Peptides against a protein of PDB entry 8YR4. Designs and how they scored, part 39

Target 1, 309 residues: chain A of PDB entry 8YR4
Amino acid sequence: PRGSPALQLVVLICLGLMGLERALNVLVPIFYRNIVNLLTEKAPWNSLAWTVTSYVFLKFLQGGGTGSTGFVSNLRTFLWIRVQQFTSRRVELLIFSHLHELSLRWHLGRRTGEVLRIADRGTSSVTGLLSYLVFNVIPTLADIIIGIIYFSMFFNAWFGLIVFLCMSLYLTLTIVVTEWRTKFRRAMNTQENATRARAVDSLLNFETVKYYNAESYEVERYREAIIKYQGLEWKSSASLVLLNQTQNLVIGLGLLAGSLLCAYFVTEQKLQVGDYVLFGTYIIQLYMPLNWFGTYYRMIQTNFIDMEN

## One batch from the design tools (peptide; made by RFdiffusion4, then SolubleMPNN)

Design b1_p11_5_s4 (from b1_p11_5, 8 letters changed)
Fold by OpenDDE base, seed 2:
Structure b1_p11_5_s4 (fold): chain B 309 residues (1-309), chain A 11 residues (1-11)
Amino acid sequence: as target 1 above (309 residues)
Amino acid sequence: MTLTEVEVEEL
């Protein structure tokens, strides 16, 4: 943010916290591995208790699971509120000033409510796109790259290759299937809007419908529109299930291949039992944010279209 | 703001 050194410092702190989240994503599986190894070796209680306490503290900082945000991500989100408000207000004022620079003919041809809706869409699209890129997409891609590097350096190069192929195939299929699904969702939304418009028109013409005793006819036309909508909704929902199952199959195959390879190297005494648990834990940890990737890709695509209009 | 349905499996 130009003009506020305090907000610049907050941005730097938020970037530092994002770096800390990446470090936690590597450290948490490592500490979990160490617990499993210490349990296997029947290590002294004092060493085990210290490692478990450290793991739980790191896990509190990281967070994890669907809906559990970690302390670091919550602190980042809290600090970012002021930066978001500053950015939003700046974009809103730029759009508002630009609207005042437009020709009188442009203002006379539009309703004030349409002009305000354009300003709100422009502000939300820019701020939303920036937030999704910086806080969701870029961190997820960074975690994948860090994971590939980690497995390539500390495991055999074959593990890095399995993670690379699995994540590359997952991302590619997520994009391709999401783009394919966009056709069904657009058709559904168009039919929803047409069904709503027909209901509004029927209700606005209520007196005319009553005069002609046409209530049964309007109800039947509305039923036909709902059935047509539900046929498109089913295609949208079924295509989502197909996306999720495709994602689950790719992760399942990557987890199978890597887990079998880990188990083999543990039987050859090249890896420890904790390294098997680390691999499974780390792959599942990489998978959790990737479930949202299709949603983020869609939101980015819609926000780009809404920014161009 | 229509809450765009989160395309994540609600686990």
Scores: peptide ipSAE 0.022, ipTM 0.615, DockQ to the pose 0.141
Fold by OpenDDE base, seed 4:
Structure b1_p11_5_s4 (fold): chain B 309 residues (1-309), chain A 11 residues (1-11)
Amino acid sequence: as target 1 above (309 residues)
Amino acid sequence: MTLTEVEVEEL
């Protein structure tokens, strides 16, 4: 943001907190590994208690599996409110200024409610896109890359390859299925708006409908519109279930392959029992943000289209 | 389009 050094500092702090979240995403599984190893080795209570206390503290900073509930994430979100408000206000004022620069013919041809809806869409699209890219998409991709590097350096190269193949397949299928389902969602939303418009028109013309005793006819037309909507809603919802099931299957196969390989290397004394737990914990931790990746991808696509219009 | 269409429940 040009013009406020305080907001620039807040952005830098938020970027630093994002880096800390990435570090916590590696450290939490490592400390959990160390606890399992110390328990297996029957290590002295003082070492175990220190490692457990450190793990719980790191887990408090990281938060739960969604990443949204951690102290660091909450602090980042709190600090970002001021940046978002500044950005939103600036975009809204730019759109509003641009609307006032448009020709009188453009304004006379449009309803005030449509103009306001364009302004709100433009503001929400820019602010949403920036937030999803910076706080969800880029961090998730970074965590995957960090994971591949970590497993390739500290485990065998086979683990890095499994994570790479699993995550690449997951992302590819998520994109392809999300693009495929976007047509059903667009059709659903178009039919929802048409169904709502029919209900509004029928209610605005209530006197005319009453005069002609056409209530049964308007109800039947509304029923037909609802049935058509529900047929599109079902396709949208069923395509989402198919996406989620496909994602779950890919992660399940990656988890199976990597867990079997970990178990094998533990039996050969090349890895410790804690390494098995680390792999499973880390894959599940990567999976939780990835569930939302299809949503973020769609929102990014929608926001780009809404900025071009 | 409301930003609130949560496609996946946060587990």
Scores: peptide ipSAE 0.023, ipTM 0.610, DockQ to the pose 0.115; fails the geometry check
Fold by OpenDDE base, seed 3:
Structure b1_p11_5_s4 (fold): chain B 309 residues (1-309), chain A 11 residues (1-11)
Amino acid sequence: as target 1 above (309 residues)
Amino acid sequence: MTLTEVEVEEL
C-alpha cells in the first residue's frame, strides 16, 4: 500500500505473524514429541507439567491446524481487514475512474446494472486472488518446504524424501484432477444459470402462461431442466469425492511409508518414541490445509479468467 | 454472487 505508512506497518506485522505461524507449525509437533518422551522416561511432574502447559499455549496460538482458528491467525485476519478495505477501495476507485474514461458508445451499449456487476466482479476477483495467494497458497507451500527441510536435517534424509514425494504427488494429482473436474463444474454452472433463467422467464410471463393454460407445460419443462442440472451436479460431486479419495490415498501412503520407517528406526534405538508421534502429528498438520488446495487452485484460476474478461 | 461453493473438501 503506497501512501500510508500505518498500512505498510500493518502489512509488515501480518508478514511477521505469518512467519510466527510457520514457526508454530514446527514447534507444536516438537513439544508434543517432548511430552511423549518425558512420559516414556517417567520424568518428574514439574518438567512434564511445564512442557504440557507450554504445548497447550503454543497450540492455542496455532489453533486446530486449519490455520484459521488460532489466535495468531485471528489476529492476522483482524489486522488485515484494514489492508483489504484499503486495497478494495483502491481497486473500486480505479475501475470506477476507468469506467468514466470509457466512451459514451460503450455505456449506451450496456445496462448500468451490468457495468456495476462487472466492476464488483473485477474488484472481488483481484482482492480474492491476492488473499488466497498470500494467506493460503504461499503459506501452505512454505510449510511443506519447511517440513521437508526439518525432516531432512533432524531425521534421516529418507523422511525428507518421503515427505517431498508425497507432497509433490499430492499437489500434482490435486491440480490434474481439479482441472479435469473444472469441465463438469462449468457445465453444471451453465445449466444452473439456464434453469434459473427459465424459471424467471416463466414467472415474468405468468399472465401469458395463465392465458394459454400452459402451467403444466412450463412445470414439465422446468422439471426436465432440473433433471439435466442434477445429472451434471452428480458428475461434479462424484468428481469431488474422487479428488478427496485420491488425496486421502496419497497422504495415507506417505503416512504409512514414513510411519513404518520411523517405527523401524525407533526399534533400532536411532529415534525415540516421541519422534514417531512427531512424524504422524506433523504429516497430519501439513495435510489439513492441503485439503483446500484444489479449492484455492480453482478460485485462483476463476479469478484470473474473471480479470481477463 | 455465484456462491463460490467453497468446496469444503470435507476432511
Scores: peptide ipSAE 0.023, ipTM 0.616, DockQ to the pose 0.137
Fold by OpenDDE base, seed 5:
Structure b1_p11_5_s4 (fold): chain B 309 residues (1-309), chain A 11 residues (1-11)
Amino acid sequence: as target 1 above (309 residues)
Amino acid sequence: MTLTEVEVEEL
């Protein structure tokens, strides 16, 4: 944000908190591993209690794996409110000034409510895109890269390869299936708008409908439009279940391959029991934000289309 | 492990 040093400092603090979240995403599984190893070794209570307390504190800072519930994430979100408001207001004023620069012919050809709706969509699209890119997409990609590096350095190159292949396949299938689903959702939204328009037109012409006793006919036409909508809604919802199931299968296969490899190396005494638990915990932790990746991709795609119009 | 189906909430 040009013009407020205070908001620039808040942005830097938010970036620092994002870096801290990435560090917590590595540290939490490590401390959980250490607890499992200390329990297996029958370590003294003082060492165990300190490690458990440290783990719980780190887990409080990180949150429950839904990226919104950790203390660091909440603090970041709280600090970001002022930056978001400044950015939104700046975009809104730029759109408003641009609307005033447009020709009188452009304004006379449009309804004022349509112009306001375009301005509000433009503002929400730009501010939404920036928020999703900076706080959801980039961090998720960073956590994947950090995970690949961590497993490649501290376990074996095979673990890094499994994570790389699993996450690459997951992201690719998520994009491809989400793009395919977008066709069904567009058809659903078009039919929803057509169904709403018919209901509005019937209600605006209510006197004519009453005059002809056509109420039963209008109700039947509305029922047919609802059935047609629900047929498209079912395709949209079924395609979402297919996406989620495909994602679950990819993660399940990655978890199976990596867990078998961990178990094998534990039997060979190359890894500890805690390392098996770390791998499973870390893969599940990477999976949690990836469930939303299809939503983020969709929102990015819709917001780009709304900016081109 | 019940993989909680995180419903991709259509925000």
Scores: peptide ipSAE 0.019, ipTM 0.645, DockQ to the pose 0.324

Design b1_p11_6_s1 (from b1_p11_6, 6 letters changed)
Fold by OpenDDE base, seed 2:
Structure b1_p11_6_s1 (fold): chain B 309 residues (1-309), chain A 11 residues (1-11)
Amino acid sequence: as target 1 above (309 residues)
Amino acid sequence: VTSTEVEVPEK
């Protein structure tokens, strides 16, 4: 934000908080491992209580693994409100000034409500894109990379490979299936709009429909439009279930392969019982934000298309 | 948490 040193400081603090979230995503599983190891060793209560208290405090800072409910994420979101408002206002004023520079012929050919809708869509698309990229997509990719590095350095290289293959396959399939689903969603939305338009037109012409006793005909046409819509809605919903099931299968296979390998190394006394629990916890922690990745990808694509128009 | 298609309401 040019012109406000206070808002620049807030941006730097928000970036620092994002770095802290990445550190918490590594530390929380480590502390959970340590609790399991201390419990297994029947360690003295004082060391166990300190480690549990530290874990709970770190977990409070991190939140439930979605990141959205953690203290650090909430603080970041709170501080970012002023930055978002500044950015939105700047984009809105730029769009508004540009609209005033357009020719009188452009304004006379369009309804004022349509011009305002273009301005609002442009502002919302830019601010939405920036928020999803900076706060959701980039952090999720960073957490995956950090996870691969962590498992490659502190575990056997085979664990890093399993996480790499699992996450790469997950992301690739999420993108490919989401792009495939976008066709069904567009068809559904087009048919919904057409069905709504037909209902509005029929109701606006209510007197004419009554005059010709065409009520049964209009109801039947509306029923046919609903059936056609529901056929497209089913395809959209079924494709979503297929996406979610594919994602679940990929994570399940990665979790299975890594958990079996970890269990094997624990039986060989190369790893501790806590390391098995760490692996499972860390994979599930990486999975939680990835469930939203398809939604973010779609929102990003939609907002890009809305900016080009 | 299933990836709910948060239908961004087309405003």
Scores: peptide ipSAE 0.022, ipTM 0.674, DockQ to the pose 0.394
Fold by OpenDDE base, seed 1:
Structure b1_p11_6_s1 (fold): chain B 309 residues (1-309), chain A 11 residues (1-11)
Amino acid sequence: as target 1 above (309 residues)
Amino acid sequence: VTSTEVEVPEK
């Protein structure tokens, strides 16, 4: 933010907290591995109790992997409120200034309520896009890269390759299926708006409808519009189930291949039982944010189109 | 079903 050194410091602290979240995403599985290894070796209670207490503290800082419940994420969200408000106000003032620079013919052709709704959508789209890119998309991609590097350096290179292939296939299929699904969602939203507009127009003209005894005709027309909407809604919902099932299959295959390979190396005494638990825990931790990646991609695509209009 | 559709609450 240009003009406030205090807000620049808050942005730097938020970036530092994002780096801490990435470190916690590596440390939490490592400490959980160490607990399982210490239990297997029948280590002394003092060493075990210290490692368990340290793990629980790190898990409190990280949260449940959903990104919203950890202490570090909550502190980041709290500090970011002031930065978001500054950015929102700046975008809102830029849109408002631009609307005043537009020709009188543009303003005479549109209702004031429509102009305000365009301004609010534009502000929400820009601020939402920036927040999703910085706090969800970039961190998720960083966690995947860190995971590939970690497994390639501290495990056998085969584990890094499995994670790379699984995540690359997952992201590619998520993008391709989300782009295909966006056509069905746009058709659904267009028909929803048309159905709602028809209901509002019929209700605003209720005196005329009553005068001509046309109530049954308006109800039947509304029913036909609902049936057409529900046919498009079903296509949208069915395409979402197909996306989710495809994502689940890709992660399931990656988890199966990696878990079998890890179990094999434990039987050969090249890895410990804790390393098997680490792999499973780390893959599940990567999977939780990835479930929302299709949503983030769709929001990014929608917000770009809403900025061009 | 982890719905990837976060309904962005319409403000």
Scores: peptide ipSAE 0.023, ipTM 0.678, DockQ to the pose 0.367; fails the geometry check
Fold by OpenDDE base, seed 3:
Structure b1_p11_6_s1 (fold): chain B 309 residues (1-309), chain A 11 residues (1-11)
Amino acid sequence: as target 1 above (309 residues)
Amino acid sequence: VTSTEVEVPEK
């Protein structure tokens, strides 16, 4: 962004973090291969444990598969909030200023489209929610239960316990942090609606604003409303990053504990190398849909409240 | 898959 050296530095840091994510995407498979080779060669426990720990640490930095939930991605997302807000605010002010140059007839047509969009948001939210509950939430919970049973029966009771504790802690923290986050999101949405209503009202009164040469005053008032909105949006977005990082940490700890234990049992010839691969793959597969659980929970909670009102 | 709460822009 032109004009703020601090935001330019943040952009450079974010680009550096994106480069680091690319490096992690290469390193994680390499370390995983090295673990498989060390397990196949029956390497000494110390070398194996260090390689596993290093892999899990790299996987914690990378996150699950797409890199979007890793520590590096969360840090990038967190830093990018201010850059996005600066860009959004600049575009919104440019559009708003330009809209005050456009004809009154253009503004009258917009009220219908915005009401339609609010109505469409309500209806699509309910239908989408039922589909998310039935096709994503319930299957994910079933897969967790099946996983706990599978690992308890075919590996050891300790693996079932690790998966149980990891997933229970993950779900509990996801709910608790999502409920905490919902307060910030509601405040953000209320301020967004108020800011939009002010913009619409100013643009509907365009003739009056032009008559009084008050365009600059209305733009400044809109700017203040956007700044207030962006303060709430930052809290909402930062709370999402905190949720994702908390989730990533819990999965990382579960992956560490289970992977070390699995590697140990492979060295003791109680498990095969394939079992190590299975455990890691299964935890990653559980992690992917669980990332959305907070979204689903929030949507469920919002729609239940909207149905009770 | 990140919980990119991509608010799917309602079409």
Scores: peptide ipSAE 0.023, ipTM 0.663, DockQ to the pose 0.190
Fold by OpenDDE base, seed 5:
Structure b1_p11_6_s1 (fold): chain B 309 residues (1-309), chain A 11 residues (1-11)
Amino acid sequence: as target 1 above (309 residues)
Amino acid sequence: VTSTEVEVPEK
């Protein structure tokens, strides 16, 4: 970004964090291998517990792998918000300025296309809702229930309890934080609509704007509206990062508790090394679709509200 | 597929 040394520094930090993510992608499998080897060799509990704790900490930083909401990825996403907003604002102002260079005949012919886009968003939302419920929400809830039953029957009641508490806390916090975020989203959408209405009004009055050479004034008013929108968008996006980090923390605590307990039972020869691998794999598998749960919950709420109106 | 929660715009 030319003209802001602060944003340039943020870009460099984000690139550094991307490098750290790549390092974590190598380190996490290495530590996991070390755990498997220590379990196979029947290593002393102190060495095993330290290696497991270190692995879970690294896994908390990484998240569920490439494209997961790990701490480093969340921090990168949080810092990148301002860079994205700067780029978006610059593109929007360039498009708006270019639209004022186009003929009135082009503007009169395109009113129908904007109404069509609003209609297409409506239909896509309903069709998407049903697909997300059937193919993502229901299967994810089923996998959680199956997991609780499996771990309770084949491992120990304590494992089933850990999964139950972890997933119940995850779902509850996801709902509560999503409801808390809804106010920021509504404020953002209201300001987006107001900003769009100003752009449409300016373009409908194109002849008057051109007659008075007021293009620079209309661009500045649009810039101010975008800055106000981006202040609300930042709150929305930052609250999303907070949700994702909260979710990552809950899964990390569940993974820590269950992995330590599993490692302990392997040392006591009550479980096999394969059971440790199974538990960790299953928790990570549950985590991947659960990252979208807040999105699905919100889409469900929005579509129910839109159907009541 | 990046499994990060995406904000869907409310209408």
Scores: peptide ipSAE 0.027, ipTM 0.689, DockQ to the pose 0.358; fails the geometry check

Design b1_p11_6_s2 (from b1_p11_6, 7 letters changed)
Fold by OpenDDE base, seed 5:
Structure b1_p11_6_s2 (fold): chain B 309 residues (1-309), chain A 11 residues (1-11)
Amino acid sequence: as target 1 above (309 residues)
Amino acid sequence: MTATEVEVPDE
C-alpha cells in the first residue's frame, strides 16, 4: 500500500506471521515425534510434561483441520482486514474512474445496474485473486517445498522423493481434473441462468399467463428446465467426488509407500517409532490444504476470466 | 474427510 506507512508495517507483520506458520508446520510434527519417543523410552514425568505442554501451545498457535483456525492465522486475518479494505477501495475507485472515461455510447447501451454489477465483479475478482494467491496457493506450495527439503535432509533421500512424486502427481491431477470439471460447471451455470430467465419471463408475463390459463403449461416447462439443470448439477457434483477420490488415492499411495519405508527403517533401528508417527502426521498435514487446491485453481481461473470481460 | 468444495459464495 503506497502512502500509508502503518499499512506497510501491517503487511510486513502479516508476512512475518506467514513465515511463522511455515515454521509451526515443521515444529508441531517434531514435538509430536518427541512425545512418542519419550513415551517409548519411559522418560521421567517432568520431561514429558514440558514437551506435551510445549506441543499443545505450538498446536494452539498453528491450529488444525479444514482451514487453519490457529491463533497465528486468526491474528493474520484480523490484521489483514484493513489492508483488504484499502486494496478493495483502491480497485473500486480505479474501476469507477475507468467507467467514467468510457464513451457515452457505451453507457447508453447498458443498464446502470449492469454497469454497477460489472464494477463489483471486477473489484471482487482482483481482491479475491490476490487473497487466494497470497494466503492459500503460495503458502501451500511453500509447505510442500519445505516438506521435501525436511524429509530429504533429516530422513533418507527416498522419503523426499516419495513426497515430491506424490505432491507433483497430486497437483497435476488436481489441475487436469479441475479443467475437465470446468466444462460441466459452465454447462450447469448456463442452464441455471436459462432456467432463471424462464422463471423471470413467466412472472413478468403473469397477466398473459392468467389470461390464457397457461399456469400448468408454464409450471411443466419450468419442471423440464429444472430436470435438465439437475442432470448437469449431478455431472458437476459427481466430477467433484471423482476429483476428491483421485486426490485421496494419490495421497493414500504416497502414505502407503512412505509408511512401509518408515516401518522398514524402524525395524532396522535406523529410525525411531516417533519418526514413523512424524511422517504420517506431516503427510496428513500437507494433505489438508491441498484438498482445496482445485477450488483455488478454479476461483483463480474464474477471476481471470472476469477481469478480461 | 474429502473437503467438499465449499463454494465460497460469490459475495
Scores: peptide ipSAE 0.023, ipTM 0.651, DockQ to the pose 0.496
Fold by OpenDDE base, seed 2:
Structure b1_p11_6_s2 (fold): chain B 309 residues (1-309), chain A 11 residues (1-11)
Amino acid sequence: as target 1 above (309 residues)
Amino acid sequence: MTATEVEVPDE
């Protein structure tokens, strides 16, 4: 934001907090590993209590990972409100100024409500896109990269490869299946709008329907439209279940392969019991934000289409 | 937590 040094400082603080979230995503599993190792070794209570207290404090700062209500995420969200309001207002004023520059013929051909809806869509699309990219997509990709680097450096290259293959396959399948599902969702939404329009038209023409005793005919046509909608809704919902099961299967296979490999290295005394727990915890932690990736991808795609119109 | 796609209603 060029107009306020205070808002520029807030943006820098928010970026710093995002960096802190990335650090917490690495530190929390490490501290959890250390607790498991200290418990296994029957370490003195004082060392264990300090490590547990530190873990709980870090977990309070982190929350449940990306998209959770952790203290750092909440503080970032709170500070970002003023930046979002400034950005929204700037986009609204730009759109509004542009609308006033348009010809009188353009305004006379449109309803005032349609013009306002164009302004609101434009503002919402830009602000939404920026928020999803900066706070959800980029951090999630960063956490995956950090995870691959961490496992490659501090474990064995095989663990980094498993995480890389698992996450790459997960992201690829999420995109491909989400794009495939978008066809079913569009068909559902089109049929919903058509069913709603038919109901509105029938109700607006209520007197005519009564005059011709056509109530049973209109009800049957509405029933047929609902059945057609439900057939499309089922396809949309079933395709969502298929996406979620595909995602769960990919993560399950990655978790299985990595957990078996980790267990093997623990039996060979190359890794500790805590490292097995770390791997499982870290993979589950990476999985939590990825569940929303399909939603973010869809929302980004919709917002891009709405900005081009 | 089932990833309920919160269908943001297309307003």
Scores: peptide ipSAE 0.020, ipTM 0.640, DockQ to the pose 0.465
Fold by OpenDDE base, seed 1:
Structure b1_p11_6_s2 (fold): chain B 309 residues (1-309), chain A 11 residues (1-11)
Amino acid sequence: as target 1 above (309 residues)
Amino acid sequence: MTATEVEVPDE
């Protein structure tokens, strides 16, 4: 934000908190590993109690695997409210000034309510895009890269390769299937808007419909529009189930391959029982935000199209 | 199954 040193400091603090979330995503599984190893070795109660207390404190800071309920995430969200409000107001004023610079012919061809709806959509699209990129997409990609590096350095290189192949296949299939689904969703939304417009036009002309006893005809026309909508809705919903099942299968295969390899190395005494628990915990932590990646990709794609119109 | 589509309600 140019012009407010206070808001620049808040942005730097929010970036520092995002770095802390990445550190917590590595530290929480490590401390959980250490608890399992200390329990296996029958370590002294004082060492175990300190490690458990430290783990619970780190888990309170991290929150759940979605990142939405942790203390650090809540503090970041709270501090970001002022930055979001400043950004939204700046984008809204830029769109409003641009609308006033447009030709009189553009304004005479559109209703004032349509112009306001374009301005609100444009503001929401830009601010939403920035929030999804900075707080969801970039952090999720960073956690994958950090995970690959961590498993390649502190485990055998085979674990880093399994995570790399699993996450690369997951992201590629998520993008390809989401682009395929976007066609069905656009067709559904277009038919929904047409069905709603038809219902509104019929209700606004209710006196004319009543005068001609055309009530049964308008109801039948509305039923046909609903049946067309439901046929498109079913294709959208069925394609979502297919996406979710494909994602679940890829993660399940990655978890199976990595868990079997980890169990083998524990049997050979090259890894400890805690390392098996660390691998499973870390893969589940990577999976939770990745389940939303298809939504973020679609929102990014929609927001770019809404900015060009 | 956390559905990947949170329908952002069209406000």
Scores: peptide ipSAE 0.021, ipTM 0.652, DockQ to the pose 0.414; fails the geometry check
Fold by OpenDDE base, seed 4:
Structure b1_p11_6_s2 (fold): chain B 309 residues (1-309), chain A 11 residues (1-11)
Amino acid sequence: as target 1 above (309 residues)
Amino acid sequence: MTATEVEVPDE
């Protein structure tokens, strides 16, 4: 942000907190591994209690992934409110200034309420896009890369390959199925708006409907519109279940392959029991944000389309 | 957690 050194410092602190979240995503599974190894070795209570307390503190800072915000993520979100408000206001003022620079002929051809709605959509799309890219997409991709590097260096190249293939297939299928699903969602939303418009038009014409005793006819037309909506809603919801099941199968196959390989290396005394628990914990931790990736991809795609209009 | 499409309500 040009002009406020205080907001520049807040952005730097938020970037530092994002780096800390990436470090916590590696450290939490490592500390959990260490607890399992200390329990297996029957280590003294003092070392175990310190490691457990440290793990719980790190887990409080990290949170539980998507839906359980950690202290670091909440602090980042809190600090970012002022940066978002500054960015929103700057975009709104730029759009408003640009609208005033447009020709009188452009303004005479459009309703003022339509112009304001375009400005509001444009502001929301830019701010939403930036937030989803910076806080959801980029961090998730970074955590995958860090995971591949970590497993390749500290376990074996085979673990890094399994994670790479699993995550690449997961992301590719998520994008392809989300794009395929977008047509069903658009059709559903269009029919929802049409069904709502029919209800509003029928209620605005209440006197005319009553004069012609056409209440039964309007109710039947509304019922037909609802049935048509529910048929599109079912396709949208069924396509979401198919996406989630496809994602679950890919992660399940990756978890199976990696868990069997880890169990084999534990039997060969090349890895410890804690390393098996680390692998499972880390894969589940990567999976939680990835469940929302299709939603983020769709929101990004919608926001790009809303910026071009 | 199933990816519930949290339909962000169109405000």
Scores: peptide ipSAE 0.021, ipTM 0.640, DockQ to the pose 0.420; fails the geometry check

